# Ledger of designs, part 194: peptides against a protein of PDB entry 3JWR

Target 1, 323 residues: chain A of PDB entry 3JWR
Amino acid sequence: TRELQSLAAAVVPSAQTLKITDFSFSDFELSDLETALCTIRMFTDLNLVQNFQMKHEVLCRWILSVKKNYRKNVAYHNWRHAFNTAQCMFAALKAGKIQNKLTDLEILALLIAALSHDLDHRGVNNSYIQRSEHPLAQLYCHSIMEHHHFDQCLMILNSPGNQILSGLSIEEYKTTLKIIKQAILATDLALYIKRRGEFFELIRKNQFNLEDPHQKELFLAMLMTACDLSAITKPWPIQQRIAELVATEFFDQGDRERKELNIEPTDLMNREKKNKIPSMQVGFIDAICLQLYEALTHVSEDCFPLLDGCRKNRQKWQALAEQ
Target 2, 298 residues: chain A of PDB entry 3JWR as posed
Amino acid sequence: TRELQSLAAAVVPSAQTLKITDFSFSDFELSDLETALCTIRMFTDLNLVQNFQMKHEVLCRWILSVKKNYRKNVAYHNWRHAFNTAQCMFAALKAGKIQNKLTDLEILALLIAALSHDLDHRGVNNSYIQRSEHPLAQLYCHSIMEHHHFDQCLMILNSPGNQILSGLSIEEYKTTLKIIKQAILATDLALYIKRRGEFFELIRKNQFNLEDPHQKELFLAMLMTACDLSAITKPWPIQQRIAELVATEFWEQGDQVGFIDFVCTQLYEALTHVSEDCFPLLDGCRKNRQKWQALAEQ

## One batch from the design tools (peptide; made by RFdiffusion4, then SolubleMPNN)

Design b2_p14_8_s2 (from b2_p14_8, 9 letters changed)
Fold by OpenDDE base, seed 5:
Structure b2_p14_8_s2 (fold): chain B 323 residues (1-323), chain A 14 residues (1-14)
Amino acid sequence: as target 1 above (323 residues)
Amino acid sequence: MAALDALELVADAQ
């Protein structure tokens, strides 16, 4: 395609030029081509291209295939969300110094998972999929969308000319796919809520050990969630704009819930309750985000900008909730 | 999932 030719021929700027090591990064000013260039840089600077012998054209095609399999008519859960999740992962690995704590296969899997974790997202949550009796709800009982996202990820990875994992041994390939699946499934916040207590207790007791395979898996899940939620850590103007995108998608779901399911939406998805967004954001930060970024900062102090950003945005949302 | 998806999951889990 013309897009592939343009991407494959383009000079890939440095991570410094692209600012993709910054926790404060925003994609708002970037073209789709620039987001793809950033993604190539992430793979390159994590040594994934060299270590796994990725062909440049194959990587370019894969990135474009991933981007193409996000819906353009979804306000938040689109390519830009996946790209921002991957950028936060890259920043956490590099600037947050988590790279040195992980294997190359774990890093490869996390980056692929971050880019792929919401593939073909429909702008509705698992609860809506269940209540609407969608065909996907018949295939999967829990984490319905996350299973679908992984299936889409696997389909792309196996598609002709998209096989970025072709340089891996059979064992490396199996390991990578296992970690990708676990990482994508971990983005179900219901699973996060269920598992986070174990992680926080290990941190609190100073018993956290990444050499333990179970604790490693738990950490990768928490890291995925931290990157997926990282919009809450962004500088206030970025955070506020992303919160508007999320609210738009949620209100669109609430409107569909009224129309298609004849139900009253929750306050979060109710357009008439827009005035509650600030207080709901404070509640979200307190219930979900703060402890996660505190724990992540305990694993690596260089992740502090995520915690600091979250705390600053809590103050901003609280000030709006008091108005 | 967005920050707000988590709120709904927390709300639905309560």
Scores: peptide ipSAE 0.031, ipTM 0.750, DockQ to the pose 0.469
Fold by OpenDDE base, seed 2:
Structure b2_p14_8_s2 (fold): chain B 323 residues (1-323), chain A 14 residues (1-14)
Amino acid sequence: as target 1 above (323 residues)
Amino acid sequence: MAALDALELVADAQ
């Protein structure tokens, strides 16, 4: 395609020029081409292209295929969300120095998972999929969308000309796919809520050990969630704009719940409850985000900008909730 | 989705 030719021929700017190592990064001013260039830079600077002998054209095609399999009519869970998740992962790996704690296969898997974790997202949550009796709800009982996202990820990875993993051994390939699956499934916040207590307790007791395979898996899951939620850490103008996109998608779901399911939406999904957004954001930060970024900062102090950003945004949302 | 399910889970847990 013309898009592939343009991407494959383009000079890829440095990570410094693209600011993709910054936790404060914003994609708002970037074209789709520039987001793809950023993604190439992430793979390159993590040594994934070299270590796994990725062909540049194949990587370009894969990135464009991933981007194409996000819906444009979904307000938040689109390519830009996946791209920002991957950028946060890159920043956490580089600036947060988490790269030094992980294997190359784990890094490869996390980056692929971050880009792929919401593939073909429909702008509705697992609860809606279940209640609407969607065909996906017949295939999976739990984490319905995350299983679908992984299936889409696998489909793309196996598609002709998209096989970025072709340079891996059979064992490396199997390991990578296992980690990708675990990482995508870990983006189900229901699973996060279930597992986070173990992680926080290990950190609190100073018993956290990345040499333990179970604790490593747990950490990768927590890191995925931290990147997926990273919009809450962004500078306030970015946070506000992203919160509006999230609210738009949620209100669209709530409108569908009323119309299609004859259900009264929750306050979060209810367009009429827009005035509760600030207080709900405070609640979300307190219940979900703060402890995660605190724990992540204990694993790597260089991740502090995520915690600091989350704290600053809590203050901003609290000030709006008091008005 | 993550933030939603969390807020729903938090709302259901309160």
Scores: peptide ipSAE 0.029, ipTM 0.741, DockQ to the pose 0.544
Fold by OpenDDE base, seed 1:
Structure b2_p14_8_s2 (fold): chain B 323 residues (1-323), chain A 14 residues (1-14)
Amino acid sequence: as target 1 above (323 residues)
Amino acid sequence: MAALDALELVADAQ
């Protein structure tokens, strides 16, 4: 395609020029081409292109295929969300020094997972999929969308000309796919809530050890969640704008719940309850975000900007909730 | 944001 030719021939700017190592990064000013260039830079600077012998054209095609399999009519869970999740992963690996704690296969899997974790997202949550009796709800009992996202990821990885993993051994390939699956499934916040207690307790007891395979898996899951939620850590103007996108998508779901399911939406999904957004954001930060970024900062102190951003945004949302 | 699904999950867990 012309898009592939343009991407494959383009000079890829440095990570410094692209600011993709910054926890404060914003994609708002970037074109789709520039987001793809940023993605190439992430793979290159993580040594994934070299270590796994990725062909440049194949990587370009894969990135464009991933981008294409996000829906344009979804307000938040689109390519830009996946791209920002991957950028936060890159920043956590580089600036947050987590790269030094992980294997190349784990890094490869996390970056693929971050870009792929919401593939073909429909702008509705698992609860809606279940209540609407969607065919996907018949395939999976829990984490319905996350299983679908992984299936889409696997489909793309196996598509002709998109096989970025072709340089891996059979065992490396199996390992990578296992980690990708676990990482995508870990973005189900229901699973995060179930598992986070073990992680926080290991940190609290100073018993956390990345050499333990189970603790490694747990850490990768927590890191995925930390990147997926990273909008809450962004500079306030960025955070507000992302919160508006999320609210738009949730209100669209609530409108569909009324129309299609004849149910009253929750306050979160209710367009008429927009005045509760600030207080809900405070509740979210307190219940979900703060402890995660505290624990992540304990694993790597260089991740502190995520925690600091989260704390600053809590204060901003609290100030709005008091108005 | 997985954030707001978390609020529903937190609301459902309360």
Scores: peptide ipSAE 0.032, ipTM 0.758, DockQ to the pose 0.466; fails the geometry check
Fold by OpenDDE base, seed 3:
Structure b2_p14_8_s2 (fold): chain B 323 residues (1-323), chain A 14 residues (1-14)
Amino acid sequence: as target 1 above (323 residues)
Amino acid sequence: MAALDALELVADAQ
């Protein structure tokens, strides 16, 4: 395609030029081509291209295929969300110094998972999928969308000319797919809520050890969630704009719930309760985000900008909730 | 999943 030719021929700027190592990064000013260039830079600077012998054209095609399999009519859960999740992962690995704590296969899996974790997202949550009796709800009992996202990820990875993992051994391939699956499934916040207590207790007791395979898996899950939710850590003007995108998508779901399911939406998805957004954001930060970024900062102090951003945004949302 | 889905899940988990 013309898009592939343009991407494959383009000079890829440095990570410094692209600012993709910054926790404060914004994609709002970037073209789709620039987001793809950033993605190539992430793979290159994590040594994944070299270590796994990725062909440049195959990587370019894969990135464009991933981007193409996000829906354009979804306000938040689109390519830009996946790209920002992957950028936060890259920043956590580089600036947050987590790279040195992980294997190359774990890093490869996390980056693929971050880019792929919401593939073919429909702009509705698992609860809606279940209540609407969607065909996907017949295939999976739990984490319905996350299973679908993984299936889409696997489909792309196996598609002709998209096989970025062709340089791996059979065992490396199996290991990578296992980690990708676990990482995508970990983006189900229901699973996060279920598992986070173990992680926080290990941190609190100073018993956290990445040499333990179970604790490693737990950490990768927490890191995925931290990157997926990283919009809450962004500078206030960015956070506010992203919150508007999320609210738009949720209101679209609420409108569908009224129309298609004949139910009253929750306050979160109720367009008429837009004035509750600030207080809901405070509740979200307190219930989900703060402890996660505190724990992550304990694993690597260089991740502090995520925690600091979350705290600052809590203050901003609280001030709006009091108005 | 965005911040807001988490509130629903937190509300359902409480």
Scores: peptide ipSAE 0.031, ipTM 0.749, DockQ to the pose 0.470

Design b2_p14_8_s3 (from b2_p14_8, 10 letters changed)
Fold by OpenDDE base, seed 3:
Structure b2_p14_8_s3 (fold): chain B 323 residues (1-323), chain A 14 residues (1-14)
Amino acid sequence: as target 1 above (323 residues)
Amino acid sequence: MAALEGLEIFARLQ
């Protein structure tokens, strides 16, 4: 395609030029081509292209295929969300110095998972899928959408000309897919809530050890969630704009819940309760975000900008809630 | 998932 030719022939700027190591990064001013160039730089600077012998054209095609399999009519859960999740992962690995704590296969899996974790998202949550008796709800009992996202990820990875993992051994391939699956499934916040207590307790007791395979898996799950939620850590103007996109998508779901399911939506998805957004954001930060970024900062102090951003945005939302 | 997404899940788990 013309898009592939343009991407494959383009000079890829440095990570410094692209500012993709910054926790304060924003994609708002980037073209789709620039987001793809950023993605190539992430793979290159994490040594994934060299270590796993990725062909440049294959990587370019894969990135464009992933981007193509996000829906454009979804307000938030689109390519830009996946790209921002991957950028936060890259920043956490590089600037947050988490790269030195992980294997190359784990890093490979996390980056693929971050880009792929919401593939073919429909702008509705698992509860809506279940209540609407969607065909996907017949295939999976829990984490319905996350299983679908992984299936889409696997489909793309196995598609002709998209096989970025062809340089791996059979064992490396199996290991990578296992980690990708676990990482995508970890983005189900229901699973996060179930597992986070173990992680926080290990940190609190100073018993956290990444050499333990179980604790490693737990950490990768927490890191995925931290990147997936990272919009809450962004500078206030960026965070506020992203919150509006999320609210738009949730209100669209709420409107569908009324029309299609004949139910009253929750406050979060109720367009008529837009005035509750600030207080809801404070509640979300307190209940879900703060402890996660605190724990992540304990694993690596260089991740502090995520925690600091979250705290600052809490203050901003609290001030709006008091008006 | 952004801040608003987590609240819905949190509200359902409470």
Scores: peptide ipSAE 0.050, ipTM 0.803, DockQ to the pose 0.422
Fold by OpenDDE base, seed 5:
Structure b2_p14_8_s3 (fold): chain B 323 residues (1-323), chain A 14 residues (1-14)
Amino acid sequence: as target 1 above (323 residues)
Amino acid sequence: MAALEGLEIFARLQ
């Protein structure tokens, strides 16, 4: 209640002051209140508050509810990750000029999805959830956590005083929820790997067309992944620090795999293999990231800072791997 | 990022 009152009464700084249009943005120095203010600014500057008649107090409550439903004891997959994903989405929409390529409902859905995509994340991957025979693994066969994240998103959106979508028509509401679900599910990297070839081929052949509904859906999925992975594009000091958080969470999972499942973790999740992090990061960039940011830059050249950041960080990791 | 990254990165790096 006090947090809500403070947020709702606060003057929301400009996007320029908050630097939320910058691809180089860092949240490290921001308080939780400031992250919430940034989020309000994103909704406002994307015209979502005006276009969908959002009540300020309801938006504030919703943001705080989303933040509350991230765990504090998870090293990486927490509110700050979701916030940074949303900030990258905002930067891609504004500075990357993708806003002009999307509908207001698509933008609304993407921003909600970015903020919500990891709700109640437990610091373990889908494989761990499945192997540990967690109750969630009985509900869903694939993209277990992403389905759970979407369920949490729906719960919040339907909670009293959190209904930021109440200004939508029934059809707009249904459309928005569909896009949110698709966007959250798209953050399963297994789905990214499965689908990205189609996207890259369309780009390579100069056949990519956002007027095609299927290609639009594909693009939204790729854009979500690009924002979700955007830590790899950040200036080196920021990227390195985030990589340490990721490594911490993976090592925590690896420790649990040994203790709870009696298995030897993979190198990525093995604390004893910390010296392999630089080479693994190079492999990750090459296998997952580079082609995505290249393709995104082909859709919008103003997204080049993401690609440039990724390339620069690859060089840094490669130099460390050679030591 | 890396929960699925682990399996997929490893599946491709192997």
Scores: peptide ipSAE 0.042, ipTM 0.778, DockQ to the pose 0.423; fails the geometry check
Fold by OpenDDE base, seed 4:
Structure b2_p14_8_s3 (fold): chain B 323 residues (1-323), chain A 14 residues (1-14)
Amino acid sequence: as target 1 above (323 residues)
Amino acid sequence: MAALEGLEIFARLQ
């Protein structure tokens, strides 16, 4: 395609030029082409292209395929969300110094998972999918959308000309797919809530050990969630804008819940409760985000900007809730 | 209890 030709022929700017190592990164000013160039740079600077012998054209095609399989009519869970999740992962790996704690296969899997974790998202949560009796709800009992996202990821990875994993051995391929699946499934916040207590307790007791395979898996899940939620850590103007996108999508679901399911939506998804957004954001930060970024910072102190950003945004939301 | 219920709601919503 013309888009592929343009991407494959383009000079890929440095990570420094693209500012993709910054936790404060924003994609708002970037074109779709520039987001793809950033993604190439992430793979390159993580040594994934070299270590796994990725062909440039194949990587370009894969990135464009992933981007194409996000819906444009979804306010938040679109390519830009996936791209920002991957950028946060890249920043956590590089600036946050987590790269040195992980294997190349784990890094490969996490980056693929971050980009792929919301593929073909419909702008509705698992609860809506279940209650609407969507065909996907017949295939999976739990984490319905996350299973679908993984299925889409696997489909793309196996599509002709998109096989970025073709340089892997059979064992490496199996390992990578296992980690990708686990990482995508970990983005179900229900699973995060279920598992986070174990992670926090290991940190609290100073018993956390990445050499333990179970603890490694747990950490990768927590890291995925930390990147997925990273909008809450961004500089206030960026965070506010993203929060508006999230609210738009949630209100769209709430409107559909009223119309299609004949139910009153929860406050979070109720357009009429827009005035509660600041207090709900404070609650979200306190209940879900703060402990995660605190724990991540204990694993790597260089991840502190995520925690600091989260704390600053809590203050901003609290100030709005008091108006 | 209310905080946990709120969390479950958020978990179901994201």
Scores: peptide ipSAE 0.043, ipTM 0.762, DockQ to the pose 0.121
Fold by OpenDDE base, seed 2:
Structure b2_p14_8_s3 (fold): chain B 323 residues (1-323), chain A 14 residues (1-14)
Amino acid sequence: as target 1 above (323 residues)
Amino acid sequence: MAALEGLEIFARLQ
């Protein structure tokens, strides 16, 4: 395609020029082409292209395929969300110095997972899928959408001309797919809530050890969640804009719940309760985000900007909730 | 349970 030709022929700017190492990064000013260029730079600077002998054209095609398989009519869970998740992963690996704690296969898997973790998202949560008796709800009992996202990820990875993993050995390939699956499934916040206590306790007791395979898997799950939720850490103007996109998608779900399911939406999904957004954001930060970024910062102090951003945004939302 | 469902929804927002 013309898009592929344009991407493959383009000069890829440095990570410094693209500012993709910054935790404060925003994609708002970037074209779709520029987001793809950023993604190439992430793979390159993490040594994934070299270490796994990725062909440039194949990587370009894969990125475009991933982007294409996000829906444009979904306000938040689209390519830009996946791209920002991957950028946060890149920043955490580089600026946050987590790269030194992980294997190349783990890094490869995490980056693929971050870009792929919401593929074909429909702008509705697992609860909606279950209640609507969607065909996907018949295939999976738990983490319905995350299973679907992984299936989409696998489909793309196996598609002709998209096989970015073709340079891996059979064992490396199997390992990578296992980690990708685990990482995508970990983005189900129900699983995060279930597992985070173990992670926080290990940190609190100073018993956290990345050499333990179980603890490594747990850390990768927590890191994926931290990147997935990273919008809450962004500078206030960016965070506020993203919160509007989130609210739009949730209100769209709430409207569908009323119309299609004849259900009164929760306050979060109810556009008539828009005035509760600030207090709800404070609640979200307190219940979900703060402890995660605190724990991540204990693993790597260089991740502090994520925690600091989250704290600053909590203050901003609290001030709005008091008006 | 309702609080967890609400939190799960919030977390998918972000």
Scores: peptide ipSAE 0.048, ipTM 0.773, DockQ to the pose 0.148; fails the geometry check

